# Designs tried in a protein design run: peptides against a protein of PDB entry 7Q4I. Part 70

Target 1, 281 residues: chain A of PDB entry 7Q4I
Amino acid sequence: HENSTIAERLYSEVRVLCWIMTNPSNHQKKARHVKRTWGKRCNKLIFMSSAKDDELDAVALPVGEGRNNLWGKTKEAYKYIYEHHINDADWFLKADDDTYTIVENMRYMLYPYSPETPVYFGCKFKPYVKQGYMSGGAGYVLSREAVRRFVVEALPNPKLCKSDNSGAEDVEIGKCLQNVNVLAGDSRDSNGRGRFFPFVPEHHLIPSHTDKKFWYWQYIFYKTDEGLDCCSDNAISFHYVSPNQMYVLDYLIYHLRPYGIINTPDALPNKLAVGELMPEI

## One batch from the design tools (peptide; made by RFdiffusion4, then SolubleMPNN)

Design b2_p14_6_s3 (from b2_p14_6, 10 letters changed)
Fold by OpenDDE base, seed 4:
Structure b2_p14_6_s3 (fold): chain B 281 residues (1-281), chain A 14 residues (1-14)
Amino acid sequence: as target 1 above (281 residues)
Amino acid sequence: SERIEEEIKLREEE
């Protein structure tokens, strides 16, 4: 009795490759739960690791493990994607193995954009990068053109992209992308509500959960509030989601229904020309 | 909260 016609259409028209940042110690603990939940809704799902795992579909990248090597892993992941999968999707999502993503909502956000537009989306932070950068934990999605520019134009040039593997992964990719004129898009909905979230829903939905000195309020690029108005009805991602919470979210979002409430989807916006962004809200 | 603070500290040290 469910009508998924529009979701099926977007699945075909807005193809998303999801790559998950993980490590061998988390293959069973975390990554497999991504594969068993929201990762199934990606057009292609790849786990980027330092060890191969055929059951998980994990790729062994030529990188070391550790938090200080996340930037190195990101560079190698996108190199791998560009070499093997650049035509397998239109959009390329990076997520952590504790990120939960509503892929249908991401497709809805991306629908008007051309994959040939050099753009990427996520939870935009304002420090370090003039145009902003996308929070690593919330996940971020690159257009096909953005991936091309990153791998072909930025990575080979030490002046454009840091050659060392050290540094904050999300900041460093943000710098590289800016240097090749990949635009940091606005992922907010038409009401100005965010879609990518660097924390669990509880932290965003509950007012006054954090104090005014909390770093997040200084980092967010766009002004946002806490509470029910914090988050789009079409929210895309949350971070620090435990494996158990992934199954709970899957149930709540895709299975649990309030009887008698019919949700009518908004009409799809017009498609944008190559290089065009949505108007500012 | 502590985990989040740690991640920021790592950024400031880099």
Scores: peptide ipSAE 0.028, ipTM 0.706, DockQ to the pose 0.534
Fold by OpenDDE base, seed 1:
Structure b2_p14_6_s3 (fold): chain B 281 residues (1-281), chain A 14 residues (1-14)
Amino acid sequence: as target 1 above (281 residues)
Amino acid sequence: SERIEEEIKLREEE
């Protein structure tokens, strides 16, 4: 038997809208598997596409398809959210249709923060943006105030936010958010371990899996190690997760249990005031 | 992976 009382409390108090970046060719191949696995644990789940799909709950954004339009999709997705859903949640997660997310762990990370604090979280990268930006593939989550600032203050001003739809989606939103004083938060746990990951667990957990010359080590904002110490026990996301692996992860995380081991959750931290961040580790 | 390389390329072209 499980005791989910704390998880249920956080589900109510830390409301998360998840929007999934997808396209019509991936509705059946990828997106439906998100809906059948981790996406069902979001308070609201929306698939952002170029075609409507009522079975999937996909929205047709006024954008073209292709990798060169990802920034355009992100802008239109947040415009759509602001217009229709800004009060449906406290936090707004972007994920890809091959990102896997443990939503309960994200709620735990977000619990102390006010949704009125202009902040966003993810896997922070250091290039291009002074405060850093969040990796697109790992997924990133904006507070309600961050969404407001992005849509109302940044997007309408070409000096603050790129008007063209070209460019790296994650870098461009990072620039826009910095320009409206949305803070790039620290998503690491109390032990300094990461929670958002731009690759599959295997790539992070296995020591020396990648060459030290690999770009990731130059991009990561905070120093991180490989192996078991790479990742928080309360990790939030992994990228490049195949549809089949989503079901495997769902089973391993939510169903498979070692008999006789009881996990006692840590106490919830104190809530922060509006504008206050957790101290950096 | 090929996808990782493509993501690098997209960032370098900016």
Scores: peptide ipSAE 0.030, ipTM 0.716, DockQ to the pose 0.710; fails the geometry check
Fold by OpenDDE base, seed 5:
Structure b2_p14_6_s3 (fold): chain B 281 residues (1-281), chain A 14 residues (1-14)
Amino acid sequence: as target 1 above (281 residues)
Amino acid sequence: SERIEEEIKLREEE
């Protein structure tokens, strides 16, 4: 007895291509479990690897393996998307093979925005990039226009985008996007609660789980609370989610229900014009 | 948490 009418509408109107960062050693161990859980709720799901896997729908990018090649893989992934899939979606999500995403909540956040607006969303960090950059592990989502600018304007210019494949991929893409005037959006809800998280739910929900000296508190762009107020009721992503935890989260979010409690969704906001952002909180 | 801290330290050195 589930009514998914609004979710189905958003699935059609807010099309999301999800690409998953993975490697051949993780195809069976991790990536397959993304495909069997939250990845099935993307409009299109692609695994970006160094080896082809037809069962997984993995693409072999012309990159080497290792942590020092993550930036190279990100560049090649978006080049591949632009060449083959730029019209298959409105929004383009990067996630790791241990990221869990509630795609319906992401569509809700993205609904008012035009995909022709040069914007991207995620867990915003403040160092290295003036406007901030989005945490790689939490996942980040680019508009179609942001992908176009990244691939066509930024990547070909060594002054705008690092030509080497070394460096932190999330910082490097953040620099490139800033240099082509792609805006680092605010993904917080109307209560100022975050939606993209670089750790598992437990690390965010439990007060004083980390020391105040923990780097995260110095890196976050927006001030955030601990405990239940840490996270939006419409949270989008968590990182360091094990394969087993993905199935647990799928059960808890999509199957387990408290009898007699019915949630009524809020009304959809008005759509924004091209180039317009939501008002600051 | 320790692994995450190490990864950030590596980023600061790059």
Scores: peptide ipSAE 0.027, ipTM 0.707, DockQ to the pose 0.528
Fold by OpenDDE base, seed 2:
Structure b2_p14_6_s3 (fold): chain B 281 residues (1-281), chain A 14 residues (1-14)
Amino acid sequence: as target 1 above (281 residues)
Amino acid sequence: SERIEEEIKLREEE
C-alpha cells in the first residue's frame, strides 16, 4: 500500500530511454535479468548487441564483439537512438548488462534539468578529460541535446571524436562530449553524496574494503567518504551486479519494508532554465 | 576485485 504519485509524475515528466550494452553470449545470462528487474522501470528499454533478439528487444548493431569494440558499439548505439528514438525520451541512459539502476532516483536527479541543456551525468572521473568523464560501468545519462550534439556534431568530425572503434568507450565519449560543449554534470545529492557507483554496494559501503592506493580513489572527480556516507539515500546505480543480485536488489528496494517507518519525499526542486545547472556543493 | 583491476590495466595500456 504505497503512494507512488510523485514517482508516476516523474515517470511521465522525466522520460528515460535505457540502452543496455550487451552481446549475444549475455542475452540469456545477463540481459534478460535486466529486463525482468530494473529495466522494466525505464520508459523505453533497448538492448544494444551484435545480434538481434526479438524476445529481449535486442538490436543488432553493425559492430564486432569484444572489449576493443565497445566504443564502436557506443557510437552505433547513439546513432541508432538518434535516428529512431530521439523523441521517445528526454534522457538517454547507457548501462551495462551487469549494472543495476534505480530509475526513480535518476528521474529525481534529472527533474530540475531541461533535456535541451547539453549535459550528462554519471560517476565522474577526473583523468584524461579536463571536465571529467563518466564511468562506463556505473552507467551515464545524456540529455536529448547531448545526444544530438554527440551524433550530429561530434561523431562526424574526426577532430572532435575518435573515428576508430578502439579505446575506452567512456573516455572516448567523454572527450567527444567535451568537444561539443556538453557539460559533465555533478550527480551528487545535496549532502555531497554520490549517486552513480562503478561497483557493487558492498564495495562502497564497507570501509577499507579497498586499499587507499586503489585506482578508484585517484580517479573520482569529487571527494567521497567510505561507509554509510559513501552513497546517497537516492543512489542511482551500481555495477558488477550479478543476475541473482538484481533480483535481490529489486526485492530489497521495492518490496521489503521496515514496518512503521514512513518516508516523506523531499519537495521537488525548482526547474532550471535551459543551460542552467544546479549549484555545485 | 580482479576483474576491476584488469579493466583498468587494459585502459592504461591503450
Scores: peptide ipSAE 0.028, ipTM 0.709, DockQ to the pose 0.607

Design b2_p14_6_s4 (from b2_p14_6, 10 letters changed)
Fold by OpenDDE base, seed 4:
Structure b2_p14_6_s4 (fold): chain B 281 residues (1-281), chain A 14 residues (1-14)
Amino acid sequence: as target 1 above (281 residues)
Amino acid sequence: DEKVKEEIELLENE
């Protein structure tokens, strides 16, 4: 018997709309597996595509396909969310169709923050954007106010937000959000461990003899170590998760239990005022 | 990013 009382409370108090970046060729191959695994734990789940799929709940955005259109899709996805769903949630997660997310851990991280605070979270990278930007693959979550500022203040102004659909989507949204004073939050836990990961668990947990020249070490905003200390016990996301690995992770996280080990959740932190961030650790 | 995927594939092959 599981006691889910706190998770149920957070499901109600920290409402998350998850939108999944996908394309028609991946509806059955990838996106369907998100819907069958972690996506069912979102308060609302929407697949953003170029074609409608009623079985998937996919939306046909007015964008072309291909990597060069990801920024276009991101802009149109947030416009669609703002027009149709801005009141359906408090927080708005972007994830890829190969991102796995532990939504309960995200709700725990978000709990102290007001949705009216202009903030977003993810795996923070340091290049190109002064405050940093969030890695696209790890997924990133915007507050309701951040979505409002992005759609209403940033997108209509070519000086604040790139009108062209080209470029790295995560960098471009990061620039736009900075230009409207949306804060790039710190998603690390109280021990300084990361929660959003741009790779699979194995690449973060196993000290690989990654060449110190690996771009990731130059991109991470916060210094992190490899190994078991890399990752929060309350980790939120991993990227490059295959459809099969999604089911494995879903089993390992939600079904597999070591008999006789009972984890007690930490106490919820105090709620922050509007515009307030957690103290730096 | 294409670079990310290529570098991951390199890491998986090492």
Scores: peptide ipSAE 0.024, ipTM 0.690, DockQ to the pose 0.110; fails the geometry check
Fold by OpenDDE base, seed 1:
Structure b2_p14_6_s4 (fold): chain B 281 residues (1-281), chain A 14 residues (1-14)
Amino acid sequence: as target 1 above (281 residues)
Amino acid sequence: DEKVKEEIELLENE
């Protein structure tokens, strides 16, 4: 009943390694549900933890647990990826164990870009980093060259990258990446609509759901509106998605169909050269 | 960011 030919092509041409930030207490409660839903659509899926779990495919990183160690986990996760997996994919997604991702929409966004371009994508925030940084909760994706520069050039240099494990994980990686000339890309669609979201769909889709004084409206790098125009038809991620909501989203996106409506995909854009970005909208 | 979680937990509890 379904023609997946273009999605299968993009699965082969735009290879994505997904690593999931988790902890031992969440292996069964959260991370397992990522593995059973959207994580199965990654070319490779790895859970980054403080304890090994062979059923989950979790890696024990040499870090402590707690919110103050998230930056430590991110540094060790990318070191592990660079050492063991840098050639297994073209793009490297960080997500949380409560992030939901439509991997096909991410492959569509990434298709024109070279993995040798030093770029990363996500929900871009304005504060602390001149070019912006990507929200940790919405998930962010690095090119292979961005991972190389982060691990080989940034991490070994305390002047370029914070050596301690304290601070906001997303801000600290954003500073490190800027210092090695990794570009903070624009993830918006051709209509200027966002693709990576730091909240559940409900919080973005319902107008006036948040106060105009809410920090999010000061943090967003690109001006966005609430309501149906908030979100791309090719949206990539949502955060604070419960384990039960992951199965609901999997059903709604991949199984539920309005009878008699056939979606035709847009044509793929031309591929960019190494170092080229799509024009800003 | 810890601020992000605290503000969302506040929004979910309103």
Scores: peptide ipSAE 0.026, ipTM 0.700, DockQ to the pose 0.119; fails the geometry check
Fold by OpenDDE base, seed 2:
Structure b2_p14_6_s4 (fold): chain B 281 residues (1-281), chain A 14 residues (1-14)
Amino acid sequence: as target 1 above (281 residues)
Amino acid sequence: DEKVKEEIELLENE
């Protein structure tokens, strides 16, 4: 017996389209396991590939495969979403086929924001982009207005957005979004803890697992601590999650319960006006 | 992404 009333409300009020970055070689190996786990909690789930797969619901984008084409695939994915799906959701999540997402926690973070606010969220990095950009691996979520500005205002203008398909996908979209005044939001919780993670939980939770010289500590936009305080109780995403780990996480998060412990959710915050952000912490 | 994978693989092997 579980009370999901608030989660069901947020499922209807905070509609999320999830698009998964994949390729034909990963349809069976990785993407299928996303569909069988966390992807089923999206309002719409689409796999963006170079080949169609009707069992997976994969779309064949007009792009080549390989690491050098990720930016090209992201541009074509958002064009496809804008043309076919812009009204099917309020928020548009990019994730990889090895990203795990707790969609309910993302809906909770997004609830106060208007989808007409030009904003996007993720694991914010500070290099290359003045306002920061969101890590590609942790996944990032655009408002409907952010998608509109990206596709309609940024992509057609080579001065605002890179026309070539080369470059770091997450940096290039970050530059484009900044150039059309899409705000790089703060995804941290009220305690200042992160919600989007570019690594598996173990790498964030275990103190001193990384050297202080590790690039991540230089790239993070907000100062974060290692250990148990690294991560929000309402964490949204983790990267490098194996197919088997996705099923383990599904069991641990949605099925395993400590008997006699009841989590009471916090009250929903007030909704923000269009263009308004949550106060900085 | 590539740098991240290489550095994670290094961390997992330490």
Scores: peptide ipSAE 0.024, ipTM 0.688, DockQ to the pose 0.111; fails the geometry check
Fold by OpenDDE base, seed 3:
Structure b2_p14_6_s4 (fold): chain B 281 residues (1-281), chain A 14 residues (1-14)
Amino acid sequence: as target 1 above (281 residues)
Amino acid sequence: DEKVKEEIELLENE
């Protein structure tokens, strides 16, 4: 028997719409497994594709398929969300069809923030964008105000946001958001540990798994360590998670328990004012 | 990002 009272409270107070980047070839192979695992814990779940799928709840966006269209798909996805769903949630998560997300941990991180604060969170990278940008693969979450600014202020202005569909999706949205004063938040916990991860847990938890020359160490905005101290106890996301690994993670996180160990959650922090951020660590 | 996939594939093949 589990006590979910705090999680239920956060589910109601910190409403999250999750949209999943997918394509028609991945509806059955990947996206369906998101819907059957972590995606069921979102307040709203939408799959953004080029083809409609009523079983999946996939939306056909007016974009072509292929890697060169990811930025186009992100623009159309947020337009669709703004038009149809802007009031259905407080926060709007982008994830890939191979991203795994612990939605309760995301709600815990977001709880103190106002959805009217122009902010977004994820795995922050330092290149190309002065304030940084969030890794596309780790997933990133926009406040309602950030979505409004992106769709209403940035997208219609070619000087603020790239009008063509080419470029790195995560870099291009990062540029657009910076240009409308949406803040790139710090998603780290109180110990300075990351919460959004652009790789599988294994790649972060095993020391020296990557070469010191690996691009990730040059891209990461905040200093991070490898090994058991790499990751928050309240980690939010991992990328490159296979469909089979999604079920394993779902079992390990929500079902498997060490007998006689009870985790007591920390007290919720005070809510911040509109425009206020947590202090950087 | 495409670069991330290529580098992970490289890491898995080493």
Scores: peptide ipSAE 0.024, ipTM 0.682, DockQ to the pose 0.117; fails the geometry check

Design b2_p14_7_s1 (from b2_p14_7, 9 letters changed)
Fold by OpenDDE base, seed 4:
Structure b2_p14_7_s1 (fold): chain B 281 residues (1-281), chain A 14 residues (1-14)
Amino acid sequence: as target 1 above (281 residues)
Amino acid sequence: DVLEKAEKLLKELT
């Protein structure tokens, strides 16, 4: 009843390790629902915490809890990945325990890129970092080479990467990655529509949901619109998704079908050379 | 209206 041949091919050719930012208080409340929904579509799924949980597959990182420790947790998470899992995947996604991700759409976006290209993708913001940085809440994905450069070249050098655990996690990793020439990629589709979103679908799809003074409009790197044209048909992520909403999204995306409408996937693009990016729109 | 249909579906998410 369903032809998943292309999705299965991409699952094998575009391997994604997903690591989820969580804490012990959220293992049961949030993280387990990621595991039961979109997280099962990752090639590997790891929950990064301060306490071990064998049922969840959570890792106890040597960090404290709290918002002020998120940068510290991100550094330790990528160190852990590099030491134990760098060859288990081609791409390495960071997401929060309230981020929802359509992993197949991410594989489609990543397909033309070499994992040896120093690049990362997400919802690009323009402040603080010259090339931009990726919003932490929308989730961001690093190539294998980007992870290598981050862990081996950036983290050991306090001139390139902040040694303290304080600061905005997404800004700090963005600074570190820029300092080792990891490129902030463009995740927009061929129509210029975004794929990674730092809010729930409703906040992007409904016109005039926010006023013009809302900080998001000053932060977004690329021009974006509200309404149905806000978002790619191949959108990848949304943030602030409740556990219940994750199950609803799973149903709507993977199960609910309008009878008599068959979606034919677009042809895969040509693969890029190492170091090559898609042309700017 | 396609947008209205999308809004109806999204109401179940909130």
Scores: peptide ipSAE 0.009, ipTM 0.559, DockQ to the pose 0.037
Fold by OpenDDE base, seed 3:
Structure b2_p14_7_s1 (fold): chain B 281 residues (1-281), chain A 14 residues (1-14)
Amino acid sequence: as target 1 above (281 residues)
Amino acid sequence: DVLEKAEKLLKELT
C-alpha cells in the first residue's frame, strides 16, 4: 500500500488541464499512449488535432497540418481552451504527443504560485526573446491569467502577436507572452536543477551525448551541470519519448519500488501573493 | 531495444 494523501490534495488544489499537440496520423501511433499513461493524471486531458477522434477525445482545430502550422494550432488550441475550459483548471500545460510528464512534480512546483499571477514555466531558452521563452518540446505550463492575457490581449493585436501561422511555435508564443507582461518563470528546484527537459532522460543523464558545440548549450537560459547532477529529483518532463518508453517510464516511476526504501516528501512551501515569484537562485 | 534503454536508464539513476 502507498500513501497518496498529499498527491490527492495537490490534485484538488492545483488543477491542471493538459492539452496535447497531435495530428490525425499520430492519434493511434502516439497520442493514444499519452492517454493511457501520464495523461490520465491530468485533471483534464484534451488532444488538439485537425481531425475529430471520439475515442481519443481529440478536437478538430481549424488549421492545416505540418511544421509550418504548429504556431497556428497553438493559437487555436488556447482560443478553444479559453472559450470552453478556462474555469476547468488553474494551470494549462502544452505537451507534444511524444512528451512524458510527471504531473505530481509539476503540481509541487506550481503549488506556491497563484493562477492569477501572469506567469508560465518550462525549459527556458535565451535566444530571440529578451526574458527568454519555453522550449516547445519540453512542454510549458501557463497560469489561468497567462492564458487570458494571451487570448484576450495578445492574439487580437498584430503588433503584440504574430498573425501569420508560420514560425517556431515556442518562440512565437514566447514573444506574445512577453508583450503582455507574462513572466517567464524559473522552473529550477532549490538546488538549481532543471525540471523540464527537451530530450529523453538518457540524453540528459549521460554526458557522452553532449558535444560542447551542441546547440542546446547555447540555447539554455540557466547554466546546468551534466550527468546525474543535471536533473531535479522532482523532474517534470522529457521529450522524444517513444510510445513504448512511456509505458516503461510509467512503470518505473509509479509501480517499481526498491524494497525497504520509503520516500518522505518535503514540506509544502508557503503560498505566494498574486504577482510574486520565487527568488531566482 | 526498449528494455535495454530502460536498464541503461536505471543504471544511471542508481
Scores: peptide ipSAE 0.010, ipTM 0.491, DockQ to the pose 0.036
Fold by OpenDDE base, seed 2:
Structure b2_p14_7_s1 (fold): chain B 281 residues (1-281), chain A 14 residues (1-14)
Amino acid sequence: as target 1 above (281 residues)
Amino acid sequence: DVLEKAEKLLKELT
């Protein structure tokens, strides 16, 4: 028997709408496996596509397909969320159809924050945006107020937000959010370890003799170590996770238990006031 | 090491 009392409390108090970036060719290949694994732990799960799929709960957004339309799809997805779902959740996660997310760990990170605080979290990158931006592949989560500001204040103003559908999706939303004073939060744990990862666990956990010239080390906003100290015990997301790997991760995280080891969760932090952030570590 | 086993399993699925 598992004691999930705290997780159940956080499921109620930290409501998360997850929207998944997908396309019609990936509905069966990738997206359905998100729905059958980690996506079932979201308070609400929506697949944002160019075609409707009733089995998947996919929404047909008025956008074309291809890499050049990802920014357009993100804009339309958040417009759709704001119009139909802004009160259905407190936090709004974007993920790809090959992103795996431990939603309970995300709720733990978000718990102290007010959803009325204009903030968003993810794997923070330093280029192109002064305060940084969140990596698209690792997934990023907006507060309800951040979504409001993005849709109502940023999107209608071409000076604040790119009107064209082209460009790097994660960079463009990062620019828009900065321009409406949505803060790029620090998603690191109390030990300074990252929680959102733009690669599979193997690439972060195993010290690869990766060339110091690897782009990731130039992009990461916060200094991070390699190896076991790279990643929080409460890590939230990984990218480039195959459909089969999603089922493996589900088994390893939620079913596989080392007999005789009991994990006692840390106490929940105090809730922050509206506009207040956790101290930087 | 359970972590090593997990990594091996993930690698075999890629």
Scores: peptide ipSAE 0.019, ipTM 0.511, DockQ to the pose 0.041
Fold by OpenDDE base, seed 5:
Structure b2_p14_7_s1 (fold): chain B 281 residues (1-281), chain A 14 residues (1-14)
Amino acid sequence: as target 1 above (281 residues)
Amino acid sequence: DVLEKAEKLLKELT
């Protein structure tokens, strides 16, 4: 009895390829639970690993495992996407195997933007990169043009992209994207509330949950609050979500309903021209 | 590393 007409429209008009950062030891422990929950709502779902797994749809990238190879894996993942899948979607989401994503809310945010606009979205941090960079754990989404610029223009040039595989993955891609004029977008809603979160909902929703000296408050690009005003009603992602919590979130978001309450979606905004961004809030 | 900092915090909060 649910009306999903507008969600079905956005599924067709705002195509999302999701690639999941994982490793062979996490295929069964974590990655398969992404596939069985939120990952099924992507237009295309690929797991980027160092070993092939046909049951999971995991790709073996030519990289080693370990924290020092995350940047190398990201570079190879986007090369693989560009070579095999660049026309299979309009937007390309990176997520971890413990990230949960509400894909419908991401499509809603992305709807006005052209995939030919060089832009990417996520939880924006202010250090290291002048325009900011997107937190790796919260997940970040590139337009098709952003992927093209990253793979074709940035990666081949050691002056634009770090050639070795070491470093913070999210910072390094942020530097590369800035160097090829890919814009770090604003993912906040019309009320100024964030949509991408580098922690679980509990850490953001509970007031005074963290000390004011906590690094997060120094890293966040836009001013943010705790409590119910922390997060958009159309929030997109959370990080450090356990496999069991993914199933709980799927139940709460897509199945559990308060009887007698009907939500009517807001009208879709007007589409932007190529290169145009939403007005600053 | 932002990830290391986040993991440290999570360990302290759990």
Scores: peptide ipSAE 0.024, ipTM 0.680, DockQ to the pose 0.181

